# Peptides against a protein of PDB entry 2ODG: the designs that were tried, part 29

Target 1, 89 residues: chain A of PDB entry 2ODG
Amino acid sequence: MTTSQKHRDFVAEPMGEKPVGSLAGIGEVLGKKLEERGFDKAYVVLGQFLVLKKDEDLFREWLKDTCGANAKQSRDCFGCLREWCDAFL

## One batch from the design tools (peptide; aimed at target 1 G38)

Design b2_p25_1_s1 (made by RFdiffusion4, then SolubleMPNN; from b2_p25_1, 14 letters changed)
Fold by OpenDDE base, seed 5:
Order: structure tokens, then C-alpha cells, then sequence
Structure b2_p25_1_s1 (fold): chain B 89 residues (1-89), chain A 25 residues (1-25)
């Protein structure tokens, strides 16, 4: 599948202090919900991704249950973190 | 399915643990 520019922008560099909304698949609505749950930075979501052992099904279900992400949003977010990790971890 | 629900429960459990850690910080 093709990636978005948002994905490419995220995976191209260390994430540093990027907000949670910088993750592919995470728009303003989902970002706000994640922030309200304490996931204000992309690296906090990365933490959860790693806690779940990078498991796609677990992560995508978590994201759905946490902020209401749909299948595309959760897929985009997962792919974003996976490819970032492949490049930088 | 039961398996899907199990995975959801597991994921939520991990979320709860993470939130506890964040709350302590």
C-alpha cells in the first residue's frame, strides 16, 4: 500500500517531542481523545506499541478501544510506528 | 469472537498498567 505524506514525514526523522497528532492515522479528533487519556506525545503511543510487543492486532485493538480509531486509522498509525522503529530502533 | 474479545481485554489491561505508571509520574 502507498503511504501518506504524513507517514513519510513521521518516519523520516527521530520523533523527538512530536505531538500524538503527528502520527499517521491520528487526526484532531483521535489526537484529542488520546491526549485526554494521557497520550499527548507520539513517544507515549510508541511506548504502548512497545508494551504490546509491536503486535499489530493488539495495538490496533488498543487504539480502537482507546480513541475510537477505525481500521484505516489504526492501520496507518501502526504502520507509522512500525516503520519508524525499523529505521530508528 | 471470544479470541477477539480476549485480545481486547489484554490490550486494555496493558493500557491500564501504562496509565497507572503515568499517574505515578
Amino acid sequence: as target 1 above (89 residues)
Amino acid sequence: SAERERRREEALKELEELRKELEEL
Scores: peptide ipSAE 0.059, ipTM 0.582, DockQ to the pose 0.078
OpenDDE base, seeds 1, 2, 3, 4: peptide ipSAE 0.037, 0.026, 0.032, 0.028; ipTM 0.528, 0.522, 0.531, 0.524

Design b2_p25_1_s2 (made by RFdiffusion4, then SolubleMPNN; from b2_p25_1, 9 letters changed)
Fold by OpenDDE base, seed 2:
Structure b2_p25_1_s2 (fold): chain B 89 residues (1-89), chain A 25 residues (1-25)
Amino acid sequence: as target 1 above (89 residues)
Amino acid sequence: SAEAEERRKKALEELEKLREELEAE
């Protein structure tokens, strides 16, 4: 398993006001669905990630239910947030 | 029919693949 360039770019710096679409595994389609649900910034999804106590299964299921993410997309997004937290939280 | 279900399954798998590629921006 290797990470994407999106993952590397995201975990390399504080996320600030980055859009939700900057998260690994979240492209235009999933990003728009998340934005429609009120998750327009990456830090809002981070908030949900933390509310779920960084639990992988809970977060990935939430992401699937919220925007229809598949297994790879939810895994990539989870890994992106986990590694960002390890570096900056 | 079983054949129709298989075609549906393959179509959905293809759509999932395309979606994954699209989201890999």
Scores: peptide ipSAE 0.286, ipTM 0.690, DockQ to the pose 0.021
OpenDDE base, seeds 1, 3, 4, 5: peptide ipSAE 0.264, 0.276, 0.273, 0.270; ipTM 0.671, 0.683, 0.677, 0.679

Design b2_p25_1_s3 (made by RFdiffusion4, then SolubleMPNN; from b2_p25_1, 13 letters changed)
Fold by OpenDDE base, seed 2:
Structure b2_p25_1_s3 (fold): chain B 89 residues (1-89), chain A 25 residues (1-25)
Amino acid sequence: as target 1 above (89 residues)
Amino acid sequence: SAMAEERRKKALEELEKLRKELEEL
């Protein structure tokens, strides 16, 4: 599978203050749900990703439970954060 | 393994609990 342009845009530069909706797999609907739960910035979701020790199953399950992400959305988001971390951490 | 899956499940439940507590602040 290939990555999206959204994925490539995210992993190409420091995260900074990017909104949660800038993460691959996180569209407008999921982004709003995450924001309502206090995950307003991408770096907050990154924090959760790191707390879960970058475990794919744990993170994808958390994302599903938190905002209703489906398998593709959670896969895209996980991959986005994994590659960002590989580049910047 | 079944044990690994159970451990992951419990870890996730703990994090979800903490998330809920954080939302109440």
Scores: peptide ipSAE 0.052, ipTM 0.511, DockQ to the pose 0.042
OpenDDE base, seeds 1, 3, 4, 5: peptide ipSAE 0.035, 0.039, 0.053, 0.034; ipTM 0.490, 0.495, 0.511, 0.489; seeds 1, 4 fail the geometry check

Design b2_p25_1_s4 (made by RFdiffusion4, then SolubleMPNN; from b2_p25_1, 13 letters changed)
Fold by OpenDDE base, seed 5:
Structure b2_p25_1_s4 (fold): chain B 89 residues (1-89), chain A 25 residues (1-25)
Amino acid sequence: as target 1 above (89 residues)
Amino acid sequence: SAEREARRKAALEELERLRKELEAL
């Protein structure tokens, strides 16, 4: 498996106030849908990830249901948050 | 398993609750 530069950029530093669109797998389309549902910052999605106890299946299913993420997008987003947490939590 | 199914159900219910509360703000 290879990661994108977007993934590497996100997991390299504290996320602070980064927008939801900075997450790997979350492009303009998914980002806008998430923002419309109140998930405007990456840390809000992190919150859901943590509430789900970092469960991959539950998180990816939630992301699909919330913004229509496909399998690759949800996998990339999950991996991004997992590796960020491994580094900073 | 039944245990995993119960955890899944509880987690989804919590997410739905949080989403509704957020949308009500």
Scores: peptide ipSAE 0.059, ipTM 0.578, DockQ to the pose 0.072
OpenDDE base, seeds 1, 2, 3, 4: peptide ipSAE 0.057, 0.038, 0.057, 0.046; ipTM 0.579, 0.576, 0.577, 0.577

Design b2_p25_2 (made by RFdiffusion4)
Pose (drawn by RFdiffusion4):
Structure b2_p25_2 (pose): chain A 89 residues (1-89), chain P 25 residues (1-25)
Amino acid sequence: as target 1 above (89 residues)
Amino acid sequence: AAAEAEVAEARALGEEARRKAEAMA
């Protein structure tokens, strides 16, 4: 899973108020769609993961149906958001 | 209305998780 340094950096330090495009697997284009959906900050998107009880199928369907992210990009967000929770939740 | 409620809920939980992670650091 050749995730960018952002994946490790994200689960290496608190998220603070970093932009949603900062989440691994969410590019600038995808960050814009989620932003238009009311997720201007990454901690708002992490909240959606928590609401879905880490249901990978619901999460992937949600992200894909919400912005059109591919099955590949959604995997990065799931492990990225999930691993952050493992260190941080 | 449903989308606003969903975002409000996710924002509240995410804000709690952010504050918890900053307290841990």

Design b2_p25_2_s1 (made by RFdiffusion4, then SolubleMPNN; from b2_p25_2, 11 letters changed)
Fold by OpenDDE base, seed 2:
Structure b2_p25_2_s1 (fold): chain B 89 residues (1-89), chain A 25 residues (1-25)
Amino acid sequence: as target 1 above (89 residues)
Amino acid sequence: EEEKELVEKARKLGEEARRRAEALA
């Protein structure tokens, strides 16, 4: 299994005010949908991730339901947040 | 059971975020 450069860029530093689209697995389409739902910043999605106690299945299901993320997109997003938390939380 | 609670919390958070976004728009 491999990670994208987008993933590596995200997990390498504090996320600060990074837009939701900076998350691995979240492209322009999903990003816009998330923003429309009030998830404009990566840290808001991080909030959901933490509320769900970092549960992969729950988070990935939530992401799918919220923006239509497919399995790969939700996996990439989950992994991105998980590894970010491992580094900074 | 616990999962249901977590899902509900996530749902509420999402709805709040949506409302806030709409208010700021």
Scores: peptide ipSAE 0.194, ipTM 0.726, DockQ to the pose 0.096
OpenDDE base, seeds 1, 3, 4, 5: peptide ipSAE 0.140, 0.115, 0.132, 0.120; ipTM 0.692, 0.674, 0.684, 0.675

Design b2_p25_2_s2 (made by RFdiffusion4, then SolubleMPNN; from b2_p25_2, 14 letters changed)
Fold by OpenDDE base, seed 5:
Structure b2_p25_2_s2 (fold): chain B 89 residues (1-89), chain A 25 residues (1-25)
Amino acid sequence: as target 1 above (89 residues)
Amino acid sequence: KEEKEIVEKSKKLGKEAREKAEAQA
């Protein structure tokens, strides 16, 4: 399957202070839940992604447990961070 | 499972970090 425009927009430039909702797969609902847990910026979620050593299963499980992300949302978010890291890290 | 422990630890660390940040303003 192809990536979304949201994914492409995120991976195209430095992350900076982008809100958590800028991540692919993270809409208003999940974004709000993440913010409530202290994950207000995309770079905070990136931090968790890196702590989990970029492991897909661990990250997607964490995201599901943290904000209730479904399989597609967690997959999209993982892919977004993976490809951002490939470009900038 | 070891993976579950890592996930739970990560969740706890995130919570603690949030609480510390909130306490600082």
Scores: peptide ipSAE 0.079, ipTM 0.602, DockQ to the pose 0.072
OpenDDE base, seeds 1, 2, 3, 4: peptide ipSAE 0.065, 0.069, 0.074, 0.065; ipTM 0.582, 0.595, 0.599, 0.607

Design b2_p25_2_s3 (made by RFdiffusion4, then SolubleMPNN; from b2_p25_2, 12 letters changed)
Fold by OpenDDE base, seed 5:
Structure b2_p25_2_s3 (fold): chain B 89 residues (1-89), chain A 25 residues (1-25)
Amino acid sequence: as target 1 above (89 residues)
Amino acid sequence: DELKKQVEEAKKLGEEAREKALAQA
């Protein structure tokens, strides 16, 4: 499947302290909800991704339960983090 | 609380990962 420019921009470099909204699939609405729950930076969501051992089903379920992400949003976010990890870890 | 614990664990692993990435880049 194709990726967005947002995805490509994110996976192109170390994420540093990029906001959670920089993740593909995470727009303003989802980003705000994540921030309110303490997941305020992209690296915190990355951390949760790693806590869940990079398991797609677990991560996407977590994202859905935490901020209401739909299937596409959770897929995009998962793919973004997976490819970032493949590139930098 | 439980959410706080989850966030702190995520922060820990995420911090380690982002620093590793910076070092490897």
Scores: peptide ipSAE 0.793, ipTM 0.957, DockQ to the pose 0.888
OpenDDE base, seeds 1, 2, 3, 4: peptide ipSAE 0.789, 0.071, 0.791, 0.790; ipTM 0.956, 0.620, 0.957, 0.957

Design b2_p25_2_s4 (made by RFdiffusion4, then SolubleMPNN; from b2_p25_2, 14 letters changed)
Fold by OpenDDE base, seed 3:
Structure b2_p25_2_s4 (fold): chain B 89 residues (1-89), chain A 25 residues (1-25)
Amino acid sequence: as target 1 above (89 residues)
Amino acid sequence: SELEELVRRSAELGEAARERAEAQA
C-alpha cells in the first residue's frame, strides 16, 4: 500500500502546534475523542508514542482503548508518527 | 516487567490528561 497525502503532509515538516487531527488515521470523530481525553495536539500523542518506546502493538492498543481507533486508523497513525520520528528525531 | 511498567505509566499520563481537559472545560 501507498501512504496517503495526509500522511505525506504530516511527515514532511516539523510538527509544531498541529492539532491531533493532523495525524494520519485520525479523523474528526477520533480527534474529538482524543481531545476530550486531553490529547488535543499531535505532540501529546507523540509523547505517548515515545513513552511506549515506539512499540507498535502497545501504541495501537493504547490508541484503540483511548479513542476507539480501528486497525487501519491505528496503523495509519502509528506509521505517521514513526516516519515523522525517522525524519526529525 | 519493564514493558508492563511503560504501559502503566502511559495509562496514568492519559488519566492525568483527561482530568486536565475536564478541568479546563
Scores: peptide ipSAE 0.051, ipTM 0.573, DockQ to the pose 0.090
OpenDDE base, seeds 1, 2, 4, 5: peptide ipSAE 0.039, 0.051, 0.050, 0.048; ipTM 0.575, 0.575, 0.575, 0.570; seed 2 fails the geometry check

Design b2_p25_3 (made by RFdiffusion4)
Pose (drawn by RFdiffusion4):
Structure b2_p25_3 (pose): chain A 89 residues (1-89), chain P 25 residues (1-25)
Amino acid sequence: as target 1 above (89 residues)
Amino acid sequence: AEEAAKEAEVAEARAMGEAARRAAE
């Protein structure tokens, strides 16, 4: 999973108020769609993951149906958000 | 009705994420 340094950096330090496009697997284009959906910050998107009880199928369907992210990009967000929770939740 | 449901979902996700952010700091 050749995730960018952002994946390791994200689960290496607190998220603070970093932008949603900062989440691994969310590019600038995808960050914009989630932003238009009311997710202007990454901690709002992490909240959606928590609401879905880490249901990978619901999460991937939600992200894909919400912005059109591919099955590949959604995997990065799931492990990225999930691993952050493992160190941080 | 669809817009109100989206606003409620976002509000819930914001509250959950805000609580996780504060706990991580």

Design b2_p25_3_s1 (made by RFdiffusion4, then SolubleMPNN; from b2_p25_3, 16 letters changed)
Fold by OpenDDE base, seed 3:
Structure b2_p25_3_s1 (fold): chain B 89 residues (1-89), chain A 25 residues (1-25)
Amino acid sequence: as target 1 above (89 residues)
Amino acid sequence: MEEEKLEEEVKKSEELGKAAMEKAL
């Protein structure tokens, strides 16, 4: 129901070249895993979110399989991208 | 997945992500 300040800061403006670790739910550990696989910027993960047609189950499963995100981390990341898209797309 | 398949996944994600950022501006 409530969001973190990290979430609020991310959805408040266009993401530009922000690192993948700026996404809610993506800390240092998951960020490094994503960067190693080529998802180094937040906009690349946004791209994958769009590739998967904004489907929550597909995206959260992808995130889990790609970097080992748990349920809370994948939920926070999905919510962050969904709200960003609602605001700017 | 295979490294080559991962590269294609990243490439497609980068393209759509950049397009979305352009629209947001």
Scores: peptide ipSAE 0.759, ipTM 0.941, DockQ to the pose 0.775
OpenDDE base, seeds 1, 2, 4, 5: peptide ipSAE 0.060, 0.062, 0.758, 0.062; ipTM 0.524, 0.531, 0.941, 0.536

Design b2_p25_3_s2 (made by RFdiffusion4, then SolubleMPNN; from b2_p25_3, 15 letters changed)
Fold by OpenDDE base, seed 2:
Structure b2_p25_3_s2 (fold): chain B 89 residues (1-89), chain A 25 residues (1-25)
Amino acid sequence: as target 1 above (89 residues)
Amino acid sequence: MKEEELKKQVEEATEAGKAAREAAL
């Protein structure tokens, strides 16, 4: 399985204040829904990812329930956060 | 989104996540 350029761009540097839409798998539609739920920054989603102890199934289910992410979107987002953590956490 | 509403939503999501994680153990 290959990663997107969006994924590579995100995992390449500190997260800082990047918007939630910078996460792989999070497009405009999902980003807006996440923002409406208070997840405006990528680091807020990272927080949820960490609260769930980096569990793939739990995180992907949460993302689906929170913003309607499909299987690919949730997989891409999970992978993005996982690899970012591997690099910087 | 108002700051208070933002904080509330994040808190609710966090607690829900914790509960889900705990239930899965």
Scores: peptide ipSAE 0.035, ipTM 0.527, DockQ to the pose 0.096
OpenDDE base, seeds 1, 3, 4, 5: peptide ipSAE 0.025, 0.034, 0.024, 0.034; ipTM 0.514, 0.524, 0.516, 0.522

Design b2_p25_3_s3 (made by RFdiffusion4, then SolubleMPNN; from b2_p25_3, 16 letters changed)
Fold by OpenDDE base, seed 4:
Structure b2_p25_3_s3 (fold): chain B 89 residues (1-89), chain A 25 residues (1-25)
Amino acid sequence: as target 1 above (89 residues)
Amino acid sequence: MKEEELKKQVELSRKLGEEARRKAL
């Protein structure tokens, strides 16, 4: 599966204070919903990803339940965080 | 409201973390 430029841009550098919407798979609609639930920064979602011990099924289910992400969006977001962690964690 | 929702998500994270530990057994 090919990745988006958004994915490549995110995994290329430390995420710092990047907004949650910078994550692959997270557009304006999902980003706003995540922000409303306290997940305003990408690193907060990273925290959730790590608490779930990088488990794909748990994370993607959480993302779906939290902001209504579909299968592609949750897959893209998971892959984005996984590859970021491979590079920087 | 946002603060309360965050607290709910933290609690959910705890529960999901426990589930992850169970799956690892």
Scores: peptide ipSAE 0.116, ipTM 0.677, DockQ to the pose 0.122
OpenDDE base, seeds 1, 2, 3, 5: peptide ipSAE 0.055, 0.094, 0.071, 0.070; ipTM 0.620, 0.654, 0.605, 0.638

Design b2_p25_3_s4 (made by RFdiffusion4, then SolubleMPNN; from b2_p25_3, 14 letters changed)
Fold by OpenDDE base, seed 3:
Structure b2_p25_3_s4 (fold): chain B 89 residues (1-89), chain A 25 residues (1-25)
Amino acid sequence: as target 1 above (89 residues)
Amino acid sequence: MEEEELKKQVELSRKLGEEARRKAE
């Protein structure tokens, strides 16, 4: 599978205060929905990822239920956070 | 059972996030 440049940019450095929309798979539509639900920063979504013990099925289901992410979007977002954690956590 | 508890934690976090957002506006 091919990763996007957006994915590569995110996993290459500490996320700091990056907005939620900087996560791979999270475009403008999903980003706005997440922000409306209180998830304005990428690190808030990282928090959910960690609370769910990095479980792919649980995280992707949560993301779908929270902002309506489809299978590809949730997969891209999960992969982005997984690889970031592998590098920095 | 573990999944249910994790989902409760996620929902609590969501509610707190929404409250924080409204407070900041």
Scores: peptide ipSAE 0.143, ipTM 0.666, DockQ to the pose 0.101
OpenDDE base, seeds 1, 2, 4, 5: peptide ipSAE 0.137, 0.139, 0.065, 0.136; ipTM 0.665, 0.666, 0.571, 0.664

Design b2_p25_4 (made by RFdiffusion4)
Pose (drawn by RFdiffusion4):
Structure b2_p25_4 (pose): chain A 89 residues (1-89), chain P 25 residues (1-25)
Amino acid sequence: as target 1 above (89 residues)
Amino acid sequence: AEEEAELEKARELGEEAREEAEAMA
């Protein structure tokens, strides 16, 4: 899982108020769609993950149906958001 | 209304998780 340094950096320190495009697997194009959907900050998107009880199928369907992220990009967000929770939740 | 409520719930949970992560650091 050749995730960018952002994946390790994200689960290495608190998220603070970093932009949603900062989440691993969410590019600038995808960050824009989520932003238009009311998720201007990454901690708002992490909240969606928590609401879905880490249901990978619901999460992937949600992200994909919400912005069109591919099955590949959604995997990065799941492990990225999940691992952050493992160190931080 | 339902969509707004879901978005607000996701925002609240994410805000709590952010505050808890800063307190841990």

Design b2_p25_4_s1 (made by RFdiffusion4, then SolubleMPNN; from b2_p25_4, 9 letters changed)
Fold by OpenDDE base, seed 3:
Structure b2_p25_4_s1 (fold): chain B 89 residues (1-89), chain A 25 residues (1-25)
Amino acid sequence: as target 1 above (89 residues)
Amino acid sequence: KEEEELLRKAEELGREARERALALA
């Protein structure tokens, strides 16, 4: 399978102050829920990703519990952060 | 275990973020 354009746009450059909704897999619904929980910037979610030592299962479980992400959404978000870190971290 | 400890740490940070967001809203 191929990645989305949203994924490609995110992993192509430093994330800076991009909103949480710029992450692949995070649409309007999940983005709003994350913002309500204090995760308004993509780098805050990156922080959780790093606290969980970049572990896929732990991160996807956290994302599911935090905003109700389904399997595809959590997979897309994890892949987005993983590939961004591979390029810039 | 480590996974439980890491998840607990992440959730603690999440709660703090939520509290700040609500206070600043």
Scores: peptide ipSAE 0.190, ipTM 0.715, DockQ to the pose 0.096
OpenDDE base, seeds 1, 2, 4, 5: peptide ipSAE 0.187, 0.029, 0.162, 0.056; ipTM 0.716, 0.546, 0.700, 0.609

Design b2_p25_4_s2 (made by RFdiffusion4, then SolubleMPNN; from b2_p25_4, 8 letters changed; failed a check: too like the target's own chain)
Amino acid sequence: SEEEKLLKKAEELGREARERAEALA

Design b2_p25_4_s3 (made by RFdiffusion4, then SolubleMPNN; from b2_p25_4, 10 letters changed)
Fold by OpenDDE base, seed 1:
Order: sequence, then structure tokens, then C-alpha cells
Structure b2_p25_4_s3 (fold): chain B 89 residues (1-89), chain A 25 residues (1-25)
Amino acid sequence: as target 1 above (89 residues)
Amino acid sequence: SEYEELLKKAEELGKEARERALALA
């Protein structure tokens, strides 16, 4: 499998104040739902990722429960945060 | 479940932080 350009753009640099929609797998629909729940920035989702101890199953379940992400969307988002953390955390 | 336990812990820590912030405000 290959990653998207969106993924590559996100993992290439510090995330700073990037919006939640900058995460791979998070499009306009999921982004709006996450923002409504208080997850307006990518770093807020990163926080949840870390609270769940970087566990793939736990994080993907949370994302599904929170915004209705499907399997591909949650996989892409998880992979994006995992790779970012490997580079910067 | 582990998921529920971690969320519970996160919520508790958040409440503690909020209480401290309010006390200092």
C-alpha cells in the first residue's frame, strides 16, 4: 500500500496549529463532526492518540465512535499520527 | 474494557486540572 500526499505533507513537519482536517483520513465530513466535539486542531486528536497510549485498535475505535470514521479513514488517521510521532515525539 | 478505563482516567485527570485552574482564576 501507499500513503497519500496528504499523509506525507502532515508527517513532514511539526503540526503546530494545523486544523483537524489536515490529518490523513479526515475529510470535510469527519472534520466538521470532530470540530463539533471540540477537536478543532490536529494536536487535540494527537492528545487523544497519546491518552490511548498510541494503541491502534483503541484509537480507531475512538475515532469511529466520535465521528463515524470507517475502517480506511481511521487507519489513515492512525498511520498519520503514528508516523508523525515517530519523527517528532 | 481497556478503552473505557483509559477514557475514565482521562476524564478524571481533566476534572482535576479544571478544578485547579478555577481555583487560581
Scores: peptide ipSAE 0.093, ipTM 0.577, DockQ to the pose 0.072
OpenDDE base, seeds 2, 3, 4, 5: peptide ipSAE 0.090, 0.087, 0.083, 0.081; ipTM 0.576, 0.581, 0.582, 0.580

Design b2_p25_4_s4 (made by RFdiffusion4, then SolubleMPNN; from b2_p25_4, 9 letters changed)
Fold by OpenDDE base, seed 5:
Structure b2_p25_4_s4 (fold): chain B 89 residues (1-89), chain A 25 residues (1-25)
Amino acid sequence: as target 1 above (89 residues)
Amino acid sequence: SAEEELLKLARELGEEARERALALA
């Protein structure tokens, strides 16, 4: 599966204080919804990813329920966090 | 189930985040 430049940019370095919208699959619409729900930073979503023990189905379901992410968006976001964790966690 | 408990935990943390966001809005 090919990845976006956004994905590659995110997984290439420590995420630090990057906004939630820097995550692959999280555009302006989803980003705003996540921010309204208290998920303003990418690391907050990372926290949920880790709470869910990196389980793809659970995370993608959570993301869908939280901000309305579709299958592609949740897949991209999951993959982004998974690969970031593989590199830095 | 374990999956249900994990989702519950994630959602609870999310609700806390939401409450804080609302308080700061």
Scores: peptide ipSAE 0.290, ipTM 0.764, DockQ to the pose 0.095
OpenDDE base, seeds 1, 2, 3, 4: peptide ipSAE 0.271, 0.286, 0.288, 0.283; ipTM 0.753, 0.762, 0.763, 0.760

Design b2_p25_5 (made by RFdiffusion4; failed a check: too like the target's own chain)
Pose (drawn by RFdiffusion4):
Structure b2_p25_5 (pose): chain A 89 residues (1-89), chain P 25 residues (1-25)
Amino acid sequence: as target 1 above (89 residues)
Amino acid sequence: EEEERKKFLEETETFVLDLKKDLED
């Protein structure tokens, strides 16, 4: 999973108020769609993951249906958000 | 079943955004 350094950096230090496009697997184009959907910050998107009880199928369907992210990009967010929770939740 | 599943995902999103609004207020 050749995730960008952002994946390791994200689960290496607190997220703070970093922008939603900062989450691994969310590019600038996808960050914009989530932003238009009321997720101007990454911690708001992590909240959606927590609400879905880490249900990978629900999460992937939600992200894909919400912005059109591909099955590949959603995997990065799942492990990225999930691993952050493993160190941080 | 598909419509119920879609509605559930919309409700979970609305819940997260309502919680965000309440925290900002």

Design b2_p25_5_s1 (made by RFdiffusion4, then SolubleMPNN; from b2_p25_5, 15 letters changed)
Fold by OpenDDE base, seed 3:
Structure b2_p25_5_s1 (fold): chain B 89 residues (1-89), chain A 25 residues (1-25)
Amino acid sequence: as target 1 above (89 residues)
Amino acid sequence: MEAERRKLLEEKHQEVLEEAEEEEE
């Protein structure tokens, strides 16, 4: 599957203080919903990803329940974090 | 049926928004 430019940009470098909306699959609408729940930075969502032990099903279900992400958005976000972790953890 | 249709429309709308945002950045 071809990754988005957004995915490639995110996984290419340390995430630092990047906003939650910089994650692949997370646009303005989902980003605002995540921010309202206290997930304002990408690293906060990374924290949740790690707490869930990098489990795809658990993370994607959590993301769906938290911000209403569809299957594509949750898959893209999961893949983005997984590949970032493979490169930098 | 109405709830499922509404969900599908919302998902499709969200996909269009995400694609537009990715093209603008």
Scores: peptide ipSAE 0.168, ipTM 0.654, DockQ to the pose 0.033
OpenDDE base, seeds 1, 2, 4, 5: peptide ipSAE 0.166, 0.165, 0.143, 0.141; ipTM 0.643, 0.637, 0.622, 0.602

Design b2_p25_5_s2 (made by RFdiffusion4, then SolubleMPNN; from b2_p25_5, 17 letters changed)
Fold by OpenDDE base, seed 2:
Structure b2_p25_5_s2 (fold): chain B 89 residues (1-89), chain A 25 residues (1-25)
Amino acid sequence: as target 1 above (89 residues)
Amino acid sequence: SAAERRELLRELEEEVLEKAEEEEE
């Protein structure tokens, strides 16, 4: 239930040009897969998150299909983006 | 077979563990 330090670091400030790998739940392996699909920046994934209207199930499914994220990784990534949006949108 | 399923589950568990290490920080 507790968030990671990576999550806290991400939601603490505007994401700017942060790489996709700065998202909670996205490490080197998933990050590279996302980059190969054109999602090289965190804000690109944010865009997808917003296009999916912040729907958790849709986003987590998309992330799974796109880079093979497991349930925890997709949950962490979703939570990271949701909380970031709550703070900065 | 049951043995094959057990082996598959073990392999999947290892894969999940590897992926879980994507965010350790």
Scores: peptide ipSAE 0.121, ipTM 0.568, DockQ to the pose 0.028
OpenDDE base, seeds 1, 3, 4, 5: peptide ipSAE 0.112, 0.109, 0.115, 0.093; ipTM 0.554, 0.555, 0.564, 0.542

Design b2_p25_5_s3 (made by RFdiffusion4, then SolubleMPNN; from b2_p25_5, 13 letters changed)
Fold by OpenDDE base, seed 3:
Structure b2_p25_5_s3 (fold): chain B 89 residues (1-89), chain A 25 residues (1-25)
Amino acid sequence: as target 1 above (89 residues)
Amino acid sequence: MEEERRKLLEEKHEEVLKKAKEEEE
């Protein structure tokens, strides 16, 4: 699967204090919804990803239920976090 | 089973967020 520049920018470096909207698949609309739920930083979503044991189906369903992410958005976000973890964990 | 596991894990995370919010108030 091809990745976006947004994905490449995210997985290339430690995420630090990056906002949730810096995650691939998370635009302004989804980002605001996540922020309203307390997921304001990318590392908070990473925390959820890790709590779900990096399981794709569990994470993508969670993201859908939490912010209304569609299949592409959840796939992009999952892939972003997976590749970041592969590089830095 | 998978859905119930997801809900339980999500609830645990939300509890942490709730406690953090309460400490800020």
Scores: peptide ipSAE 0.031, ipTM 0.518, DockQ to the pose 0.380
OpenDDE base, seeds 1, 2, 4, 5: peptide ipSAE 0.023, 0.023, 0.021, 0.030; ipTM 0.474, 0.477, 0.451, 0.509

